# Ledger of designs, part 14: peptides against a protein of PDB entry 4U39

Target 1, 302 residues: chain A of PDB entry 4U39
Amino acid sequence: SIKVIGVGGGGNNAVNRMIENEVQGVEYIAVNTDAQALNLSKAEVKMQIGAKLTRGLGAGANPEVGKKAAEESKEQIEEALKGADMVFVTAGMGGGTGTGAAPVIAQIAKDLGALTVGVVTRPFTFEGRKRQLQAAGGISAMKEAVDTLIVIPNDRILEIVDKNTPMLEAFREADNVLRQGVQGISDLIATPGLINLDFADVKTIMSNKGSALMGIGIATGENRAAEAAKKAISSPLLEAAIDGAQGVLMNITGGTNLSLYEVQEAADIVASASDQDVNMIFGSVINENLKDEIVVTVIATG

## One batch from the design tools (peptide; aimed at target 1 Q264 A267 V285 I286)

Design b1_p11_6_s2 (made by RFdiffusion4, then SolubleMPNN; from b1_p11_6, 6 letters changed)
Fold by OpenDDE base, seed 1:
Structure b1_p11_6_s2 (fold): chain B 302 residues (1-302), chain A 11 residues (1-11)
Amino acid sequence: as target 1 above (302 residues)
Amino acid sequence: LPPNSTVLFLK
């Protein structure tokens, strides 16, 4: 089974976005120290952590409170994760609960033998230096606790949105990029396409790889596959080129009109941008909600 | 949510 755990405010917003977009084949768990915020979660499973420590009032933007809250609730986290083959831990780094609790939850998942993938954001620079410093500490702890850590630099989202985009929409786009990171992997396992991957293929690419970068490309029209692939490998979300990656996971998602030719064209573009010795795997997914769009997700590991 | 208890609930 695949489990997605949203940790704290940002992680729970991402989980809500995943549920709203009908990401299939996954179980959703919302985790928070704030009981009022947790009640607003769309997840079926809701877990309040650190109830004795916080009294449900949240972590006060302190990562040490988030950490201790997860440690207090360790047994309940273990029970909720039991029998998962794969666990996604999603959080907005820089806050109290997400920054402190996500590494603890990830370590619990890894200790249970699940393939543990972190999908987290760095805060925007405008959220202030304190959040950036807290996020850096949380990301460092997360790297030790996961098999693969996808880090989304929120400041790079400002390069893909309009300059007049309201701050609230920029946060909504961060939630959407977190969704795309989880869905880009989970759909390869849970959603049939023209080329299916098994869990063992994904595990080979993602097990004990450390930091990963994610690129996303979306396009429409006659050259949509090539354009989507080019956008993915040149994505502002990639802090480095993919040519130095030891592993590449590629998802090519399209509507019912997705052709094998389009899949091959997109795969060839990503392969040509990668090292010759790269372990590349790719899958295709059919999503009926994508009428004329192709979405290419590239995850570079190593 | 009951105060001062770790709670897991289903929707």
Scores: peptide ipSAE 0.026, ipTM 0.489, DockQ to the pose 0.015
OpenDDE base, seeds 2, 3, 4, 5: peptide ipSAE 0.000, 0.020, 0.000, 0.000; ipTM 0.363, 0.470, 0.370, 0.372; seeds 2, 4 fail the geometry check

Design b1_p11_6_s3 (made by RFdiffusion4, then SolubleMPNN; from b1_p11_6, 5 letters changed)
Fold by OpenDDE base, seed 1:
Structure b1_p11_6_s3 (fold): chain B 302 residues (1-302), chain A 11 residues (1-11)
Amino acid sequence: as target 1 above (302 residues)
Amino acid sequence: LPPNTTALFLK
């Protein structure tokens, strides 16, 4: 089974966005120290952590409170994660709960033998230096606790949205990028396809790889596959080129009109941008909601 | 397909 755990406010907003976009084949768990915020979650499983420590009033933007809250609730987290083959831990880094609790939850998942993938955001620079410093500490702790850590630099989202984009829409786009990172992997495993990834193949690319980079490309029209692939490998979300990656996971998602030629064209573009000795795995997913759109997600590991 | 590429078609 695949489980997605949203940790704290940012992680729970991302989980809500995943549920709203009908990401299939995954179980959703919302984790928070704030009981009022947790009640707004759309997840079926809602877990309040650190009830004794915080009394449901949240972590006060302190990562040490978030950490201790997850440690207090360790047995409940273990029970909720039991029998998962894969666990996604999603959080907005820089806050109290997400920054402190996400590494603890990730370690619990890894200790249970699940393939543990972190999908987290760095705060925007405008959120202030304190959040950036807290996020850096949380990301460092996540790297030790996961098999693969995808880090989304929120400041790079400002390069893909209009300059006049309201602050609220920039946060919604961060939630959407978190969704795309989880869905780009989960659909490869959970969606029945003409060529199924064995979970073993995903595990080979993602086990003990540390930091990963994610690129996303979306396009429409006659050259949509090539354009989506080019946008993915040149994505502002990539802090470096993918040419040095030891592993590449590619998802090509399109509507019912997605052709084998388009899949091959997109795969050839991503392969040409990768090292010659790269272990590349690609999946093709049909999503009827995309109509004429193609979405290419590239995850570079190693 | 390039060498060392596993193709996945999910419908």
Scores: peptide ipSAE 0.012, ipTM 0.489, DockQ to the pose 0.771
OpenDDE base, seeds 2, 3, 4, 5: peptide ipSAE 0.008, 0.009, 0.009, 0.008; ipTM 0.444, 0.448, 0.419, 0.425; seed 4 fails the geometry check

Design b1_p11_6_s4 (made by RFdiffusion4, then SolubleMPNN; from b1_p11_6, 5 letters changed)
Fold by OpenDDE base, seed 4:
Structure b1_p11_6_s4 (fold): chain B 302 residues (1-302), chain A 11 residues (1-11)
Amino acid sequence: as target 1 above (302 residues)
Amino acid sequence: LPPNTTALFFK
């Protein structure tokens, strides 16, 4: 089974966005120290952590409180994650609960033998230096606790959105990018496509790889596959070029008109931008809602 | 397929 665990406010917003976009084949778990915020989760499983420590009042933007809250609730987290083959841990780094609890939850998932993937955001620069420093500590702790860590630099989202985009919409876009990171992997396993990957292939590419970069490209029209692939490999979300990656996971999602030629064309573009010795796995997913749209997700590991 | 590309076709 695949489990997605949203940790703290940002992680829970991302999980809500996944549920709203009908991401299939995954079980959703919402974790928070704030009981009122947790009640707003759309997840089937809702877990309040650190009930004794916080009394449901949240972590006060303190990562040490988030950490201790997860440690207090370790047995509950273990029981909720038990039997998962894969666990996505999603969080907004820089806060109290997400930053502190996500590494603890990730370690619990890894210790249970699940393929543990972190999908987390760095705070925007406008959230202030304190959040950035807290996020750096949380990201460092996540690297040790996961098999693969996808870090989304929120400041790069500002390069994708309009300059007049309200701060609230920038956070919604961060939640959407978190969704795309989870869905781009989960769909390869859980959603039938033209080319399916088994869980063993995904496990081979993602096990003990450390940091990963994610690129996303979306296009329509006659050259949509090539355009989507080019956008993915040049995505602002990539902190570096993919040419040095040891592993690449590629998802090509399209409508019912997605051709094998388009899948090949997109795969050839991504492979040509990668190292010659790269282990590339690719899957194709059919999503009837995309119609003429192609979405290419590239995850570079190593 | 590019070199080192694994495609699994489940029938």
Scores: peptide ipSAE 0.011, ipTM 0.488, DockQ to the pose 0.461
OpenDDE base, seeds 1, 2, 3, 5: peptide ipSAE 0.020, 0.009, 0.009, 0.008; ipTM 0.546, 0.423, 0.478, 0.428; seeds 1, 5 fail the geometry check

Design b1_p11_7 (made by RFdiffusion4)
Pose (drawn by RFdiffusion4):
Structure b1_p11_7 (pose): chain A 294 residues (1-190, 197-206, 209-302), chain P 11 residues (1-11)
Amino acid sequence: SIKVIGVGGGGNNAVNRMIENEVQGVEYIAVNTDAQALNLSKAEVKMQIGAKLTRGLGAGANPEVGKKAAEESKEQIEEALKGADMVFVTAGMGGGTGTGAAPVIAQIAKDLGALTVGVVTRPFTFEGRKRQLQAAGGISAMKEAVDTLIVIPNDRILEIVDKNTPMLEAFREADNVLRQGVQGISDLIALDFADVKTIMKGSALMGIGIATGENRAAEAAKKAISSPLLEAAIDGAQGVLMNITGGTNLSLYEVQEAADIVASASDQDVNMIFGSVINENLKDEIVVTVIATG
Amino acid sequence: MNRTEFLLVEL
């Protein structure tokens, strides 16, 4: 019983993208103060929060509103989250609802005893000061409210995509990366949560590599461990979760080769949760998701 | 290393 909760617009897209990618084994909850944007969620459960406060008009990039909105819907949320063994709280930080509400929701989930993993994007630098400041204040709050917070620095999306990809695609990729963050774990729980719990505090950074071809598992792993999303050296990690995903042509040669690359770059005595998952919708593509904690 | 692993898992 793992629940992925998209909070605000940032999470709404990630949840959509997860659903679009047919990420299995999770119950999705899209939570928004913005009734219009929420009605775009492909989530079966659409929770409008702050209905009394925002009247479906959203939080206006005011985290305080997203917060008060979440506090207002404190009871509706717990009801939706009860029974969750694990709650992914996925949101965009810098907003109102995502920045405000996610900590409230993730804290509720944490109090509910669920393994609360918040997976959020820090706004692109270009989103400006307000976005940056609010997320910083917001990411700070997400850390206090989750067991593990995987923070995806959107600015690093721009290093990854072609220099000329339009902004719309840059935001889109942030959504996918958020999806890639949650799927990278949720695919490994579809298992004693104390395992993953022992891996889940402090902040967490993740990396992704995608590759195709003859030497792809290594190419993917190398790209994953060196990825711009992954800002710090993995040898600094106390715990590392690795996810290897490929087509039905995923060989153990490829799997361990990538595991060896991720492992050698991690501390020797590191705790590790490692999985490889077959995605039939993949052909020659392989995706390594690496999440380091410490 | 204290690896816990799950290989070639099909969903």

Design b1_p11_7_s1 (made by RFdiffusion4, then SolubleMPNN; from b1_p11_7, 7 letters changed)
Fold by OpenDDE base, seed 2:
Structure b1_p11_7_s1 (fold): chain B 302 residues (1-302), chain A 11 residues (1-11)
Amino acid sequence: as target 1 above (302 residues)
Amino acid sequence: RKTLSYLLVKL
């Protein structure tokens, strides 16, 4: 089974976005120290952590409170994650709950023998230096606790949105990028298709790989596959080029008109941007809601 | 049941 655990406000917003986009074949768990925020979750499983420590009033933007809250609730987290083959831990780093609890939850998932993937954001620079420093500490702790850690640099979202984009929409786009990171992998495993990745292939690419980079490309028109692939490999979300990666996961998602030629063209572009010895795995997904759009997601590991 | 059809190519 695949479980997605959203940790704190940003993680829970991302989980809500996943549920709203009907991401299939995953179980959703919402975790928070704030009981009021947790009530707004659309997840089937809602877990308040650190009830004794916080009394449901949240972590006060303190990562040590988030950590201790997860430690207090360890047995409950273990029970909720039990029997998962794969666990996605999603959080906005820089806050209290997400930054502190996500590494503890990830370690619990890993200790249970699940393939543990972190999908987290760095805060925007405008959120201030304190959040950036807290996020750096949380990301360091996540690297030790996960098999693969996808880090989304929120400042790079500002390069793909209009300059006039309201701050609230920039956060919604961060939630959407978190969704795309989870969905780009979970779809490869959980959704029945013409060709399915086995969980063993994904496990080979993601197990004990440390940091991963994610690129996303979206395009329409006659050259949409090539354009989407080029946008993915040149994505501002990539903190580095995908060259030198030991493994690449590629997801090519299109409408019912997605052709095998378009899939091949997109795959060839990503392969050509990768090392010859790279372990590349790719999946193609048909999503009737995309109509004429192609979405290419590239995750480079190692 | 929206049948998501996948095409996976192992390179």
Scores: peptide ipSAE 0.007, ipTM 0.425, DockQ to the pose 0.103
OpenDDE base, seeds 1, 3, 4, 5: peptide ipSAE 0.005, 0.006, 0.000, 0.006; ipTM 0.432, 0.436, 0.392, 0.413; seed 4 fails the geometry check

Design b1_p11_7_s2 (made by RFdiffusion4, then SolubleMPNN; from b1_p11_7, 7 letters changed)
Fold by OpenDDE base, seed 3:
Structure b1_p11_7_s2 (fold): chain B 302 residues (1-302), chain A 11 residues (1-11)
Amino acid sequence: as target 1 above (302 residues)
Amino acid sequence: RKVIERLLQKL
């Protein structure tokens, strides 16, 4: 089974966005120290952590409170994660609950023997230096607690969105990029396509790989596969080129009109941008909600 | 080429 755990405000917003986009074949768990915020989750499983410590009043933007809240609720987290083959831990880093609790939850998942994937955001520079420093500490703790950690640099989202995009829409796009990171992997396992991957193929690329980068490309038209692949490998979310990556996981998602030729063309572009000795795996997904669009997601590990 | 051939062999 695949479980997605949203931790704190940003993680829970990402989980809500996944549920709204009908991401299939996953169980959703919302975790928070704020009981009022947790009640707004669309997840079936809602877990308040640190009820004694916080009384449901949240972590006060303190990562040490988030950490202690997860430690207080360890047995409840273990029970909720038990029997998962794969666990996604999603959070916005820089806050109290997400930054402090996500590494503890990830370690619990890893200790249960699940393939543990972190999908987290770095705060925007405008959120201030304190959040950036807290996020750096949380990301460092996540690296030790996961098999793979996908880090989304929120400042790079400002390169993808229009310059007039309101601050609230920039946060919604961060939640959407977290969704795309989880869905780009979960769909390869849970959603049938032209080329299906097994869980063992994904585990080979993601097990004990440390930090990972994600690129996303979307295109339409006659060359949509090639354009989506080129956009994915040149994505602003890639803080480095995919050359030098030890492993590449590629998702090619299209509508019912996705051709095997388009899948091949996109895969050949990503392979040509990768090292000759890269362990590349790719899957295709059919999403009936995609009309003329192709979405290419690339995850570079190592 | 080799990766496509492996995936086509799993079909």
Scores: peptide ipSAE 0.021, ipTM 0.585, DockQ to the pose 0.168
OpenDDE base, seeds 1, 2, 4, 5: peptide ipSAE 0.008, 0.006, 0.007, 0.008; ipTM 0.500, 0.481, 0.483, 0.492

Design b1_p11_7_s3 (made by RFdiffusion4, then SolubleMPNN; from b1_p11_7, 7 letters changed)
Fold by OpenDDE base, seed 3:
Structure b1_p11_7_s3 (fold): chain B 302 residues (1-302), chain A 11 residues (1-11)
Amino acid sequence: as target 1 above (302 residues)
Amino acid sequence: RNIISQLLKKL
């Protein structure tokens, strides 16, 4: 089974966005130290952590409280994650609960033998230096606790949105990018396409790889496959080029009109931008909601 | 690996 665990406010918002987008073949768990915020989760499983420590009043933006809250609730987390083959841990780093609890939850998942993938955001620079420093500490702890850690630099979202985009919409886009990172992987296993991957294929690319970069490209029209692939490999979300990656995971998602030729064309572009010795795996997904759009997601590992 | 060969193996 695949489980997605949203940790703290940002993680729970991302999980809500996944549920709203009908991401298939995954079980959703919402974790928070704030009981009122947790009640707003759409997840079937809602877990309040650190009930003794926090009394449901949240972590006060303190990562150490988030950590201790997860440690207090370790047995409950273990029970909720037991039997998962794969666990996605999603969080907004820089806060109290997400930053502190996500590494603890990830370690629990890994210790249970699940393929553990972190999908986390760095805070925007406007959230202040304190959040950036807290996020850096949490990201460091996540790297040790996961098989693969996808880090989304929120400041790069400001390069893909309009300059007049309200702050609230920039946060919604961060939640959407977290959704895209989880869905881009989970769909390869859970959602049929023209080219299906198994869990073993994904495990070969993501097991014990440390940091990963994610690129996303979306296009329409006659050259949509090539354009989506080019946008993915040049995505602002990539902090570096995909050259030098030891592994590449590629998702090519389209509507019912997605052709094998388009899948090949997109895969060839990503392969041409990657090292010759790269371990590339790619799958295709059919999403009836995309109509004329192609979405290419590239995850570079190693 | 040839991308075409990978495609054909997964189909």
Scores: peptide ipSAE 0.018, ipTM 0.560, DockQ to the pose 0.183
OpenDDE base, seeds 1, 2, 4, 5: peptide ipSAE 0.007, 0.007, 0.016, 0.007; ipTM 0.486, 0.485, 0.563, 0.482

Design b1_p11_7_s4 (made by RFdiffusion4, then SolubleMPNN; from b1_p11_7, 7 letters changed)
Fold by OpenDDE base, seed 2:
Structure b1_p11_7_s4 (fold): chain B 302 residues (1-302), chain A 11 residues (1-11)
Amino acid sequence: as target 1 above (302 residues)
Amino acid sequence: RKIIEQLLKKL
């Protein structure tokens, strides 16, 4: 089974966005120290952590409180994760709960023998230096606790959105990018397409790989496959080129009109931008909601 | 060449 755990405010907003976009074949778990925020989760499983420590009042933006809250609730987290083959841990780094609890939850998943994937955001620079420093500590702890850690640099979202985009919409786009990171992997296993992957394929690319980068491209029209692939490999979300990656996971998602030629054209572009010795795996997914759009997601590991 | 061979093995 595949489980997605949203940790703290940003992680739970991302999980809500996944549920709203009908991401299939995954079980959703919402984790928070704030009981009021947790009640707003759409997840089937809602877990309050650190109830004795925090009394449901949240972590006060302190990562050490988030850590201790997850440690207090270890047995509950273990029970909720039991029998998962794969666990996604999603969080906004820089806060209290997400930064402190996500590494503890990830370690619990890994110790249970699940393929453990972190999908996390770095805070925007405008959130201030304290959040950036807290996020750096949380990301360091996540690297030790996961098989693969996808880090989304929120400042790069400002290169994808209009400069006049309200701050609230920039955070919604960060939640959407977290969704795309989880869905881009989970759909390869859970959602039928022209080319299906199994869990063993994904495990080969993601097991003990450390940090990963994600690129996303969306396009329409006659050259949509090539354009989406080019946008994915040149995505502002990629802090580095995919050149030098040891592994590449590619998702090519389209509507019912997605052709095998378009899948091949997109895969060839990503392969041409990657090293010759890269272990590349790719799958295709059919999403009836995309109609004329193609979405290419690239995850570079190593 | 390798990608086409991987595609054909999964169909």
Scores: peptide ipSAE 0.024, ipTM 0.557, DockQ to the pose 0.158
OpenDDE base, seeds 1, 3, 4, 5: peptide ipSAE 0.009, 0.020, 0.007, 0.021; ipTM 0.495, 0.560, 0.469, 0.444; seed 5 fails the geometry check

Design b1_p11_8 (made by RFdiffusion4)
Pose (drawn by RFdiffusion4):
Structure b1_p11_8 (pose): chain A 294 residues (1-190, 197-206, 209-302), chain P 11 residues (1-11)
Amino acid sequence: SIKVIGVGGGGNNAVNRMIENEVQGVEYIAVNTDAQALNLSKAEVKMQIGAKLTRGLGAGANPEVGKKAAEESKEQIEEALKGADMVFVTAGMGGGTGTGAAPVIAQIAKDLGALTVGVVTRPFTFEGRKRQLQAAGGISAMKEAVDTLIVIPNDRILEIVDKNTPMLEAFREADNVLRQGVQGISDLIALDFADVKTIMKGSALMGIGIATGENRAAEAAKKAISSPLLEAAIDGAQGVLMNITGGTNLSLYEVQEAADIVASASDQDVNMIFGSVINENLKDEIVVTVIATG
Amino acid sequence: TATPTVTIHAS
């Protein structure tokens, strides 16, 4: 019983993307103060929060509103989260609802005893000071409220995509990366949570590599361990979760080769949760998701 | 060779 909660607009898209990618084994909850944006969620459960406070008009990039909105819906949320063994709280930070509400929601989930993993994006630098400041204040709050917070620096999306990809696509990729963050774990739980719990505190950074071709598992792993999303050296990690995903042509040669690349770059005595998952919708593509904690 | 605490192979 693992629940992925998209909070605010940032999470709304990630949840949508996860659903779009048919990510299995999770119950999705889209939570928003913005009734209009929420009605776009492909989530079966759409939780409008702060209905009394925001009247479906959203938080206006005011984290305080997203927070008060979440606090207002404190009871509605627990109801939705009860029974969750694990709650992914996925949100965009810098906003109102995502920045405000996610800590409230993730804290509720944490109090509910669920393994609370918050997976959020720090706003692009270009989103400006307000976005940056609020997320920083917000990411700071997400850390206090989750067991593990995987923070995806959107600015690093721009290093990854072609220099000329339009902004719309840059935001879109941030959504996918958020989805890639949650799927990277949720695919490994579809298993004693104390395992993953022991891997889940402090902040966490993740990396992704995607490759195709003859030498792809290594290409993917190398790209994953060196990826701009992954800002710090993995040898600094106390725990590392590794996810390898490929087509039905995923060989153990490829799997271990990528595992060897990720492993050699990690500490030798590192705790590791490693999985490889076959995605029939993949052909020659292979995706390594690496999440380091420490 | 990698020695994960937990190793998962799933389809």

Design b1_p11_8_s1 (made by RFdiffusion4, then SolubleMPNN; from b1_p11_8, 8 letters changed)
Fold by OpenDDE base, seed 5:
Structure b1_p11_8_s1 (fold): chain B 302 residues (1-302), chain A 11 residues (1-11)
Amino acid sequence: as target 1 above (302 residues)
Amino acid sequence: SAKPSVWLELK
């Protein structure tokens, strides 16, 4: 089974976005120290952590409170994650709960023997230096606790949105990028396509790889596969080129008109941008909600 | 171009 656990406000918003977009084949868990925020989750499983410590009032933007809250609720987290083959831990770093609790939850998942993938955001620069410093500590702790850690630099989202984009829409886009990171992997296992991957293939690429980069490209039209692939490998979300990556996971998602030729064309572009010795795996997914769009997700590991 | 390894397992 695949479980997605959203940790804190940002993680829970991402999980809500996943549910709203009908990401299939996964079980959703929402975790928070704030009981009121947790009640707004759409997840089937809702877990309040640190009830004694916080009284449901949240972590007060303190990562140490988030950490202690997860430690207090360790047994409940273990029970919720038990039997998962794969666990996605998603969080917005820089806050109290997400920053502190996500590494603890990730370690619990890993200790249970699940392939543990972190999908987290760095805060926007406008959220202030304190959040950035807290996020750096949380990301460091996550890196030790996961098999693969995908870090989304929120400031790079500002490069792909209009200059007049409201702050709330920038956060929604961050939630959407978190969704795309989870879905881009989970669909390769859980959703039939032209080329299906098994869990063992994904595990080979993602086990004990540490930090990973994610690129996303979307295109329409006659050259949509090539354009989507080019956008993915040049995505602002990539803090570095995919050149030098030891592993590449590629998802090519399209509508019912997705052709094997388009899949091959996209894969060849990504392979050409990667090292010759890269362990590249790719899958294709059919999403009937994608009209004429192709979505290419690239995850570079190592 | 390194063929993606998944092309080898398409039985």
Scores: peptide ipSAE 0.006, ipTM 0.460, DockQ to the pose 0.287
OpenDDE base, seeds 1, 2, 3, 4: peptide ipSAE 0.006, 0.000, 0.000, 0.005; ipTM 0.419, 0.325, 0.386, 0.409; seeds 3, 4 fail the geometry check

Design b1_p11_8_s2 (made by RFdiffusion4, then SolubleMPNN; from b1_p11_8, 8 letters changed)
Fold by OpenDDE base, seed 3:
Order: sequence, then C-alpha cells, then structure tokens
Structure b1_p11_8_s2 (fold): chain B 302 residues (1-302), chain A 11 residues (1-11)
Amino acid sequence: as target 1 above (302 residues)
Amino acid sequence: AAKPSVWLLLK
C-alpha cells in the first residue's frame, strides 16, 4: 500500500490538492498540531499530534514544538503507517509542525520498513531568513530520515509563474508542485498506463538515494512529447542538470491519445540528457483529464 | 470566494 502523509499546513494543503486532483491508489493522512486547521483537511485519516503539548493550538512556528509533538504521538503515527510499502511525507519546510514533525514521521515510516520519500518545499525568500534557517535544519533532518528527499525550492516557482502572480497563487503553485512530485511517482505504481512499473523498479531507483531533483514539463501540439521532455530536463525546479544523476525515474502522462511513439520520443530525450551509465526507469500513465496535454515528470536521484 | 489556503491560517 502507498500512504501519503501531509504534515502541518503546507503538507495538508498539498494533500488536499492531491485529493482534488483525484490522485488514485494512495491512502491520505493529514497530520497537524493545529486542530482547527486539521478539521479543514479532506484526508480520510486525520491525526492531531502533540495534543498534550500544544492543546491543539499549533506549534507557534517553532520546529522543536513540531518535533516534540510527533514524539508525543509516536505510537499513533506508527499505527497509522503500519503495513505501508511506500510512504510519502509531504511538508512545507520553515514552519513549526511541518519542519519539526516531518523528519520524525519519516523516520517512523523508515523504521517500519516502508520506502520513505520526502517531498518538501523550501520557503520563498520573502517568507524571511528565520523560515529559511528553520527549513535548512528540517531538510537536513529529513535527509537522514528518508530513502529519497525531493526538495522543491519555492523561489524557482517564481520563475515559472507570471510576475504579477499574487502571493496566494504562488503558494497554491507550491502545493501543486508537491502534488506533481507525489503523483508523478505514485501513478507509476498505482495507475495503469502504456508502460507500467512495479514497486520493485521504483524501489531500486529511490532506496537510500538521499537528495533528489524533480523536473516537470507540460506541452500540447504535434511535438508535445519532445517539448514536454525538453521542459522537464530544463525545468527551473532542477537546481542542477540531470547529468551526473545515478538514477532517473521518468513519468510520461498523457490522455487516451498518448502514443507509444510519443513515449519513446520523450524517453530518448531524457536519456540523451542523462549520463550513459544512468539507471533510467520510465513509465507511462493515461490520465483522461489531460486530453491534448503531455506531462513529463523526471526525478533524478544520486 | 476562493477558500483561504490553510497556509495563511498557520502563520
């Protein structure tokens, strides 16, 4: 089974966005120290952590409170994650609950023997230096607690959105990129496509790999496969080129008109941008909602 | 009315 656990406000927003986009084949868990915020979650499983410590009033933007809240609720987290083959831990880093609790939850998942994937954001620079420093500490702790950590630099989202984009829409785009990171992997396992991957294939690429980079490309038209692949490998979300990666996981998602030729064309572009000795695994997914769009997601590991 | 993103409530 695949579980997605959203931790704190950012993680819970990402989980809500996943549910709204009908991401299939996953169980959703919302975790928070704020009981009021947790009640707004669309997740089936809602877990208040640190009820004694916080009394449901949240972590006060303090990562140590988030950490202690997860530690207080360890047995509840263990029971909720038990029997998962794969656990996605999603959070916005820089806050109290997400930054402090996500590494503890990730470690619990890993100790249970699940393939543990972190999908987290760095705060925007405009959120201030304190949040950046808190995020750096949380990301460091996540690296030790996960098999693979995908870090989305929110400032790179500002390169792909219009300059007039309201701050609220920039946060929604961050939630959407978190969704794309989880869905780009979970769909390869849970959603039938032209080329299905098994969980073992994904596990070979993601087990004990540490940091990972994610690129996303979307295109339409006659050359949509090639354009989507080129956008994915040159994505602003990639803090480095995919050259030098030891492993690449590629998802090619299209509508019912996705051709095997388009899948091969996109795969060849990503392979050509990767090292010759790269372990590349690619899958294709059919999403009837995409119609004329192709979405290429690339996860570079190692 | 766009529901306020939960991010604003957790600040």
Scores: peptide ipSAE 0.012, ipTM 0.420, DockQ to the pose 0.017
OpenDDE base, seeds 1, 2, 4, 5: peptide ipSAE 0.000, 0.005, 0.006, 0.005; ipTM 0.407, 0.354, 0.353, 0.457; seed 1 fails the geometry check

